# Ledger of designs, part 150: peptides against a protein of PDB entry 3C2G

Target 1, 209 residues: chain A of PDB entry 3C2G
Amino acid sequence: IRTFDLLGLLLHDSDAIDGFVRSDGVGAITTVVQYPNNDLIRAGCKLLLQVSDAKALAKTPLENILPFLLRLIEIHPDDEVIYSGTGFLSNVVAHKQHVKDIAIRSNAIFLLHTIISKYPRLDELTDAPKRNRVCEIICNCLRTLNNFLMMWIPTPNGETKTAGPNEKQQVCKFIEIDILKKLMSCLSCEGMDTPGLLELRSTILRSFI

## One batch from the design tools (peptide; made by RFdiffusion4, then SolubleMPNN)

Design b2_p28_1_s3 (from b2_p28_1, 15 letters changed)
Fold by OpenDDE base, seed 3:
Structure b2_p28_1_s3 (fold): chain B 209 residues (1-209), chain A 28 residues (1-28)
Amino acid sequence: as target 1 above (209 residues)
Amino acid sequence: SPRLEEARREQDEEFDKVVKLHEEALKK
C-alpha cells in the first residue's frame, strides 16, 4: 500500500508514467492486486487509473491484464475499485482498436451494463459523495460504451466495422430506458465530464437511429 | 459554460426522441 502511495505521488510526469508502463508497471500492479486484500486492491486500481492514459500502453500487451481487471471489477462491489477499474478501461480502450477488441471479447459490454444496472438512480442517492462516485462510475462505463460504438459508425469513406451478433445484443441493453435515464441524470451532476456525455449522446444518435 | 449549454440544447431534442423510441420498442 505504501509503495503504491509513493508511486502515486511520483507519477505525475508523463515521461515518468511512460517509463513505469514500459517497465511492465501495469503487470506488476496486476500481480499485486491478485492478493485478497481490499486496501491493496484499492490502491493498485487507483494507480492503474493514474497511468491509464499513458502513451506507452499502446505497446503494452493487455491480453491478460484487461480480462483480469474486468473480473476484478465484476467480483468486487467496492465503489473505489469499480471507479478506478472502469476509469482504466475507459482510458485504455480510447483510440485503440486492439484494446477494444480484447475488452469486448472479455465480456466488457455486458459487465458495463451490469455495473450501471446495479446502482440506484442518482436522484435516489442522498449522500453527495456517494452520488458523485456513482455518477463517475456510470460515466466511465458510458464513455467506454461510446468508444465501442464508435467502431461501428461508418466513416466518411464508407468504411466501418460490424458488430457481431452477441455484441449487438449486449449493446442493445444500453438503450434500455433505465440506462438512458441514468445517462441523463449524469448530465445533471456537477463536475462531470459533460463533453464526454454529450459525445455519447451523439454516438447513440448515430448508432441507434 | 455557454458553449456547453448550447451543445446540450442542440442534442436534447434528438436525444429525447431516441429515449422515446426505445421506450416504446421495449414495451412490445
Scores: peptide ipSAE 0.018, ipTM 0.472, DockQ to the pose 0.048
Fold by OpenDDE base, seed 4:
Structure b2_p28_1_s3 (fold): chain B 209 residues (1-209), chain A 28 residues (1-28)
Amino acid sequence: as target 1 above (209 residues)
Amino acid sequence: SPRLEEARREQDEEFDKVVKLHEEALKK
């Protein structure tokens, strides 16, 4: 715990973060969080989030890391773990097709739906810190979903893939009214990525036309 | 599909609500 906290304090520089990642720092974290210590898991996942946008991750194999992390957030009801884990996921899949593929193969789409479905509507949460954290989690999930959906939307200047039947079925769950309402409810939260959520709205609409 | 259209309609309705809320907030 203390080590991760210390590392978190030191990793404010992009080069330092890259150095950590190049030294298999992500692997080290994943090794440590395998132990059944909730505080350690929280701290480790938070550190993962902190390094999740590192350029060096583009050269880091995530085939073992992502499935592990996804499993971790699946089995932990802890909002902090889920927040950090979904944040990590959303960042690492961004602009990286191969990472998206790994995530999808690791049942990420279904997991995202499960996570979103777990939480009540934001307007039902009276505790502001809790509401904000839940909103952030939902946003992380939705951002990740957006990144997946974008792969399957034809672009004039880009290559498009076709979603497999399983992926299509899983994605279809996100057009459920309750899910869409949760998406829209996030727009009412302060500090949220409103443009990103609006983009997701557009992406969802385009994905099912 | 009818379900898709319904989903879109509901989404649009919620969007409109959000827009109104933002507009009201901007007036303050």
Scores: peptide ipSAE 0.021, ipTM 0.536, DockQ to the pose 0.026
Fold by OpenDDE base, seed 1:
Structure b2_p28_1_s3 (fold): chain B 209 residues (1-209), chain A 28 residues (1-28)
Amino acid sequence: as target 1 above (209 residues)
Amino acid sequence: SPRLEEARREQDEEFDKVVKLHEEALKK
């Protein structure tokens, strides 16, 4: 855990982060978090989040990393792990078609729905730190979903990809009343990117109209 | 802001329509 903390302190600039990523730092972290130590898993996932927007990740194969991370998030009922993992996912899929495809093939859409579904409504959480963390998790999931949905919306050039039948069925779950209410509840949280969430809602609507 | 609340209301109305259509489709 101390090692990851130290690495986090050293990786405050873009060049250091890129250097770490180019040296297979993400792979190293994913190896370490396979050990059954919750503190180590938390620290490792947090470090993943910290490097998740690194430029060098665009050149890093994620075929083995993403499925593992998704499984890790699935089996660990730890808000900090889920927060970091979903944050990593949302950042690495952004504007990267290949990474989106890997995530989707790895059942990411269903996992995102599962994560959102397992949390209570934000108004039922009286502890502010817990409520805020849950809100951030839901936002990470929804932002990831937005990145997926954007693939299937026609571009100004008239080009669009088509979702497969399985993906279409999975995304339809996000128009369930419970999911939509949780999305709406995030709009009431302080410090959230409200314009971004509204854009996401618009994207969801465009995907189903 | 008032504009933000207006946008939320508009989207809520549209979501209600989508949900209704989805529910109707599931009942078939």
Scores: peptide ipSAE 0.017, ipTM 0.470, DockQ to the pose 0.040
Fold by OpenDDE base, seed 5:
Structure b2_p28_1_s3 (fold): chain B 209 residues (1-209), chain A 28 residues (1-28)
Amino acid sequence: as target 1 above (209 residues)
Amino acid sequence: SPRLEEARREQDEEFDKVVKLHEEALKK
């Protein structure tokens, strides 16, 4: 735990972060957080979030890392772990087709649906710090989903990737009426309007209409 | 944000169409 805190302090610039990633630092963290210690898991996931936008990650194989992280946030009820994990996911999938494919094959779309589903409406959360953290988690999920859906939107040259049958099934599950109503509820909640919600709405329109 | 609110208003009608389409599909 303390080691991760110290590493976080040392990773003060992009060059240091890239050096850590090139030395298989992400793999080291994921190895450590496999042990059943909640505090260790929190600290490790937080450190993952800190390095999640490193340039060196584009050259790092994530085939073993992403499925593990997705499973971890699936089974762990801790908001801090979920926040860090979904933040990591949203950053690593951005502009990286190979990483998107790994995440989708690992049931990420449905997991994002599940995460959003388990939280109450934002306006029902009276504790402001809790409400803000939940909002951030939902935004991480929506940003990730947006990146997935954009794969299937035609480019200016007319080329587009078609979603496979499994992907279509997962997307259909995500956009169930109860989830869509929850998204609308989030937009209707005063002070809870987020770019992620609007981006998702726009992407849904472009993908399904 | 005023800009975000404007964008929300612009998308509301079309998003409602999407919701209705999926709602009807789930009822079948």
Scores: peptide ipSAE 0.020, ipTM 0.494, DockQ to the pose 0.045

Design b2_p28_1_s4 (from b2_p28_1, 16 letters changed)
Fold by OpenDDE base, seed 2:
Structure b2_p28_1_s4 (fold): chain B 209 residues (1-209), chain A 28 residues (1-28)
Amino acid sequence: as target 1 above (209 residues)
Amino acid sequence: SSRLRKAAEEQNKDFDAVVKAYEEALKK
């Protein structure tokens, strides 16, 4: 735990982060967090989030890492773990088709649905820190969904990948009325990534309307 | 900013219509 905190203090710039990732830092963290200690898991996932947008991740095999992380956030009820894990997922799938494919095959879309569904409506959360954290989690999930859906949106000058039947099924499970309502609720939250949420809404319109 | 909030509000109107349409579709 302390080691992860100390390591986090050293990762202040992109070069340090890339160096850590190139040294299989992500794999090391995922190995350590396999130990069933909640504090360790929280610290490890937080560190994963800190390095989740590293350029070096493009060269990092995630075939074993992503399924493990997805399972971890599936079974762990801790908001901080879920926040870090969904944030990591959102960042690592961004602009990386192969990573998106790994996540989708690992049932990520349905998992995101499950995560969003288990949280109460934001208006029912009176504690501002809790509400904000939940909103961030939902936004992470929705941003990840946006990354997935963008794969299947036709571009003016190119052929678009068609979602397979399994992917379509998972997407259909994700896009429920309650999920859409939560998206709208997030748009009303202060400090949220409004441009990102607007992009997602546009993506939903293009994908489902 | 106020501009972003206004843009979000305008989009919310359209999205509400989509949500309503989706709800109606689920009832069929």
Scores: peptide ipSAE 0.015, ipTM 0.411, DockQ to the pose 0.045
Fold by OpenDDE base, seed 3:
Structure b2_p28_1_s4 (fold): chain B 209 residues (1-209), chain A 28 residues (1-28)
Amino acid sequence: as target 1 above (209 residues)
Amino acid sequence: SSRLRKAAEEQNKDFDAVVKAYEEALKK
């Protein structure tokens, strides 16, 4: 636990982060967080989030790491773990088709829906810190979904991948009115990725309406 | 920024209308 906190303090520059990732730092973290200790899991997932935008991740095999993280998020009810895990997922799938494929095969779309569904509407949360954290989690999930959906949007000059029937069925769950209302509520939150959420809204409309 | 949020809120009105129309169509 203390080691992860110390590492987080040392990893302030992109070169140090890349060095850590190249030395299989992500694999080391995922090995340690397999132990059922909540503090350890929180610290490990926080560190994963800190290194989640590292360029070296593009060269890191994530076939075993990503499914493990998805399972961890699925079974752990801790908002801090969910925040860090969904943040990691959102960053690692960005601009990486092979990572998107691993995530989708590991049932990530369904998991994202499950996470969004378990939280109440933001307007029902009176505690500001909790409301903000829940908003961030929902935004992480929606950004990840947007990254998936963009693969299947027809472009005039681009090779478009077609979503499989199972993937289409899972994606259709995100056009439920309750999910759309949560998307709208996130747009009103301060400090959120408003351009990204607007892009998602556009992607949803183009995909289903 | 506050400017981007305001623009998003204005666009949300149009989106809500589309969602409502879609929901009504699904009920038939």
Scores: peptide ipSAE 0.011, ipTM 0.372, DockQ to the pose 0.045
Fold by OpenDDE base, seed 4:
Structure b2_p28_1_s4 (fold): chain B 209 residues (1-209), chain A 28 residues (1-28)
Amino acid sequence: as target 1 above (209 residues)
Amino acid sequence: SSRLRKAAEEQNKDFDAVVKAYEEALKK
């Protein structure tokens, strides 16, 4: 736990983070968080989030890491783990088709829906810290979804991947009114990327046109 | 698919209602 905290303190700049990632730091973290210690898992996932934007991740094989992380998020009802994990996922899939594919194959779409569905409406949460954390989690999930959906939207250049039937079915769950309402509720949270969420809404709708 | 499109259109109407409600709330 303290080791991860220390590492987090040392990773203040992109170069340090990249160095850590190049040294298989992500793999090291994922190895450590396999131990059944909640505090360790929290700390490890937080560190993963901190390094999730590293450029070096583009060269890091995530075939084993992502499925593990997704499983970890699935089985841990801990908001901090879910927050960090979904944040990591959102960042690592961004602009990386290969990583998106790994995540999708690992049932990420379904998991994202599950996570969003499990949380109550934000307006029902009276505790501000809890509400904010839940909002962040939902936003992480939705951003990740947006990254997936963008793959299937026709680009002017005509290069479009078509989502498989299973993916389409899973994506269809996100047009449920409950999910859309939760999306809207996120717009009311301070510090959230409102333009991004609006774009996501548009992306969701366009994915079915 | 036509089914998914129809579903999306229906949900869009509902979503628009939510958006309008949200916008009205912001005006207060």
Scores: peptide ipSAE 0.013, ipTM 0.374, DockQ to the pose 0.026
Fold by OpenDDE base, seed 1:
Structure b2_p28_1_s4 (fold): chain B 209 residues (1-209), chain A 28 residues (1-28)
Amino acid sequence: as target 1 above (209 residues)
Amino acid sequence: SSRLRKAAEEQNKDFDAVVKAYEEALKK
């Protein structure tokens, strides 16, 4: 735990982060967080989030890491872990088609839905810190989903894939009324990326129309 | 914020229409 905290302090610049990633730091963290220690898992996932936008990740094989992380998020009922994990996911899939594919094959879409479904509407949360954290989690999920959906929307520049039937089915779950209500509740959250939410909605619509 | 919320609500209406259409299509 202390080691991760110290590493977090050292990884304050992009070069250090890239160096850490190039040295298989992500793999090292994922190894450590396999220990059934909640504090360790929290610290490790937080560190993952800190390095999640590293340029060096583009050269890092994530085939073994992402499925593990997704499973960790799925089974670990800790908002901090979920926050860090979904944040990591959202960042690593950004602008990286191959990583998106890995995530999707690892049932990321379903997981995102599960996470959103797990949390109550934000307006039902009276504790501001909790509400804000949940909002951030949902935002991470939505950002990730948006990145997935964008792959399937025709762009003028022409390279679009079609979503498979399973993916389509999973995406359809996000337009369920209960889910939409939860997403709408995010608009009431202070600091929420409302434009991003609207973009997601537009993306979803474009995916089905 | 209010404007954005209204826009989101309007999109939800569109979603409902899409969902209904999609569900109907899946039944075929």
Scores: peptide ipSAE 0.008, ipTM 0.409, DockQ to the pose 0.042

Design b2_p28_2_s1 (from b2_p28_2, 16 letters changed)
Fold by OpenDDE base, seed 4:
Structure b2_p28_2_s1 (fold): chain B 209 residues (1-209), chain A 28 residues (1-28)
Amino acid sequence: as target 1 above (209 residues)
Amino acid sequence: SSLEERLRKAREEQAKAFDEVVELAKKA
């Protein structure tokens, strides 16, 4: 735990982070967080989040790492783990088609839905720290989903992948009324990315209509 | 096919519902 905290302190700039990632730091973290220690898992996932936007990740195989993390998020009821994990996910899939594919194959879309479904509407949360954390988690999920959907938007200048029937079905769950209400409730949260929600709407429309 | 048409309609309805929610959010 202290080691991860120390590492987090040392990883304060992009070069340090890239260096850590190039040295298989992500793999090291994922190895450590396999131990059944909640504090260790939290610390490790937080560190993963800290390095999740590293340029060096583009050169890092994530085929084993990402499914593991997704499973960890799925089974761990801890908001901090979910926050860090979804944050990691959203960052690593951004602008990386290969990583998106890995995530989707690893049932990420369904997981995102599960995560959102798990939490009450934000307006029902009276504890501000909890509400804010949940809002951040939902935002991470939305960003990730948007990144997935963008793959299936027809572009004039390229071959666009089509979402499979399973993916379409999973995506359709996000436009269920209860889910939409939860997403709408995020708009009441300070710092919510309203444009991001609107972008997601647009992306869904363009992808499936 | 009739199935395809039903699916299309369902998608349109879902999209409309989404839009309504978004519009409500803008007013909130």
Scores: peptide ipSAE 0.021, ipTM 0.462, DockQ to the pose 0.023
Fold by OpenDDE base, seed 2:
Structure b2_p28_2_s1 (fold): chain B 209 residues (1-209), chain A 28 residues (1-28)
Amino acid sequence: as target 1 above (209 residues)
Amino acid sequence: SSLEERLRKAREEQAKAFDEVVELAKKA
């Protein structure tokens, strides 16, 4: 735990982060967080989030890491773990088709729906820190969904990948009224990635029109 | 400001369009 905290302090620039990732730091964290210690898991996932946008991740095999993380956030009720895990997921799938494919094969779309569905409406949360964290989690999930949907939107000059029937079915769950209400609630939250949420909205429109 | 009002209106129009698409998708 302390080691992760200390390491996090050292990973304050892109070069340090890339160096850590190139040294299989993500794999190392994933190995450590397999130990059933909640504090360790929290610290490890937080560190994963810190390095989740590293350029070096494009060269890092995630075939074993990503499914494990998805399972971890599926079974762990801790908001901090879920926040870090969904944040990691959203960042690692961004602009990386192979990572998106791994995530989708690992039932990420359904998991995202499950996570969003698990949390109460933001207006029902009176504790501001809790509300903000839940909003961030939902936004992470929605950002990840946006990244998936973007794969299936036709581009002017290229062949577009077609979503499989299972993926389409899973995506359709995000048009459930409760999910949409949560999306709209997030749009109303101050300090949130409003542009990202609007992009998702646009992506949903393009996906269902 | 006039710009803020225009942005507000644009967001409202987008929201309406989104709702319409969602309703169509639910029926499909």
Scores: peptide ipSAE 0.016, ipTM 0.392, DockQ to the pose 0.040
Fold by OpenDDE base, seed 1:
Structure b2_p28_2_s1 (fold): chain B 209 residues (1-209), chain A 28 residues (1-28)
Amino acid sequence: as target 1 above (209 residues)
Amino acid sequence: SSLEERLRKAREEQAKAFDEVVELAKKA
């Protein structure tokens, strides 16, 4: 635990982060967080989030890492773990088709739906720190979903990937009224990434019309 | 307080607009 905290302090610039990632630092963290220690898992996932936008990740094989992380988020009922994990996921899939494919094959779409379904509407949360953390988690999920959906939107050149039948079915769950109410409740939250939510709105429109 | 209320109202309007767009998409 202390080691991860120290590493987090040292990894304060992009070059240091890239160096850590190139040395299989992400793999090392994922190995350590397999131990059933909640504090260790929290610290490890937090560190993953800190390095999640590193350029070196493009050269890092994530075939073993992403499925593990997704499973960890699925089975661990800890908001801090879910926050860090969904943050990591949202960053690593950004602008990387290969990583998106790995995540989707690892049932990420379904997991995102499960996470959103798990939390109450933000207006039902009276505790401000809890509400803010839940808001951040939902935002991470929505940003990730948006990145997935964009793959299936026709480009001006007419080239588009088609979602598989299972993927389509999972995506359709996000337009269910209960889910939509939760997503839209985020728009009313202070400090929310309103532009990101508006982008999602546009993406949903283009995906279903 | 006035600013906060205006921001809240603006966000609520955006949420309603989002809902309308999604409903249109569901019908298409």
Scores: peptide ipSAE 0.016, ipTM 0.393, DockQ to the pose 0.045
Fold by OpenDDE base, seed 3:
Order: structure tokens, then C-alpha cells, then sequence
Structure b2_p28_2_s1 (fold): chain B 209 residues (1-209), chain A 28 residues (1-28)
């Protein structure tokens, strides 16, 4: 636990972070957090988030790591773990088609649906720290989903793929009316990523209408 | 009304419009 906190303090620049990732630091963290200790899992996921935008991750095999992380955040009710995990997910899928494919095959779209479903509306949260953390989690989910959906929309700079039947099914579950109403209700909440919500709305409209 | 209240109302109107479009798309 303390070791992960200390490691986070040593990773001050991009070179140090890349060095850690190249030495299989991500694999080491994922091995340690398999132990069922909440404090250890929190510390490990926080460290994962800290290195999640490293350039060296593009060269790191994530076929075993990403499914494990997705399962971890699926079964853990801890907001800090979910925050760090969804933050890691959103960063590692960015600009990496092969990582997006791994995540989608591991039911990431449905997991995002599950995460959003378990939280109340932001306007019902009176505790500011809790509300802010939930807002950040939702934003992480939105960024991740947007990155997935963008693969299937023609863009000037992107290759358009056709979503398979399984992917379509997962997306359809995400765009349930109750989920969309919950997301859109967040537009009136202070601190919410309103541009992100509007971008997601636009992406959904382009995908299904 | 304050600028903040106007912005809130505009966001709520956008949310409502989106809900209506989604419902129409599901029924079509």
C-alpha cells in the first residue's frame, strides 16, 4: 500500500513514467491488486491512473491487463477504485484501436452502463465531495463511450468500421431511455462536463438517427 | 432572471428535446 503511494511520488515526469511502464510496471500493479485488500486496490488503481497516459502503454500488451481491470471495477463498490479504473480505461483506449477492441470484447460498453446505473442523479447528492467524485466517474464513462462510438461514425481523419452484432447489442443497452435521462439530467448540475454530454448526445444522434 | 438561471433552463430544454428525439427514434 505505502509502496504504491511512494512510487506515485517518484513518477514526476513523462520519462520516469515511461520507464516504469517499459519495466512492466502496469503488470506488476495488476498482479498485486489481485489480493482482496481494499486499501491496496485503491492505491494500485490510483497509480494505474497516474501512468494511464504514458506513451509506452502503446507498446504494452494489454490483453490480460485490461479484462482484469474491467472485472475489478465491475465487482468493487468503491468510488475511488471506480474513479481510477474508469480514468485508466478512458486514457488507455484513446487513439488506440487495438485497445478499444480489447475493451469492447471484454464488455466495456455494458460495464459503463452498469456503472452509471448504480449512481443516483447528481442533483440528489448533497455532499459536495461525493457529488464531485460521481461527476468525475460519469465523465470518465462518457469519454470512454465517445471513443468507442466514434469508431463507427465517418470522420475526416478516422477509419470507419462497422459495429458487429454484439457491439450493437451492448450500445443498445447503454442508450436505454432511463440511462439517457439520467445523463441528460446532469446538464443542469454544477461542475458537470456539459460539453462532453452534448458531444455524446451528438454522437448518439449520428449513430442511431 | 440571472444568467445562471437562463443557462440552467437552456440545458433543461436541450435535455428534454433529446429525450423526445430518442423516444421517436425507438418507435420508428
Amino acid sequence: as target 1 above (209 residues)
Amino acid sequence: SSLEERLRKAREEQAKAFDEVVELAKKA
Scores: peptide ipSAE 0.017, ipTM 0.384, DockQ to the pose 0.035

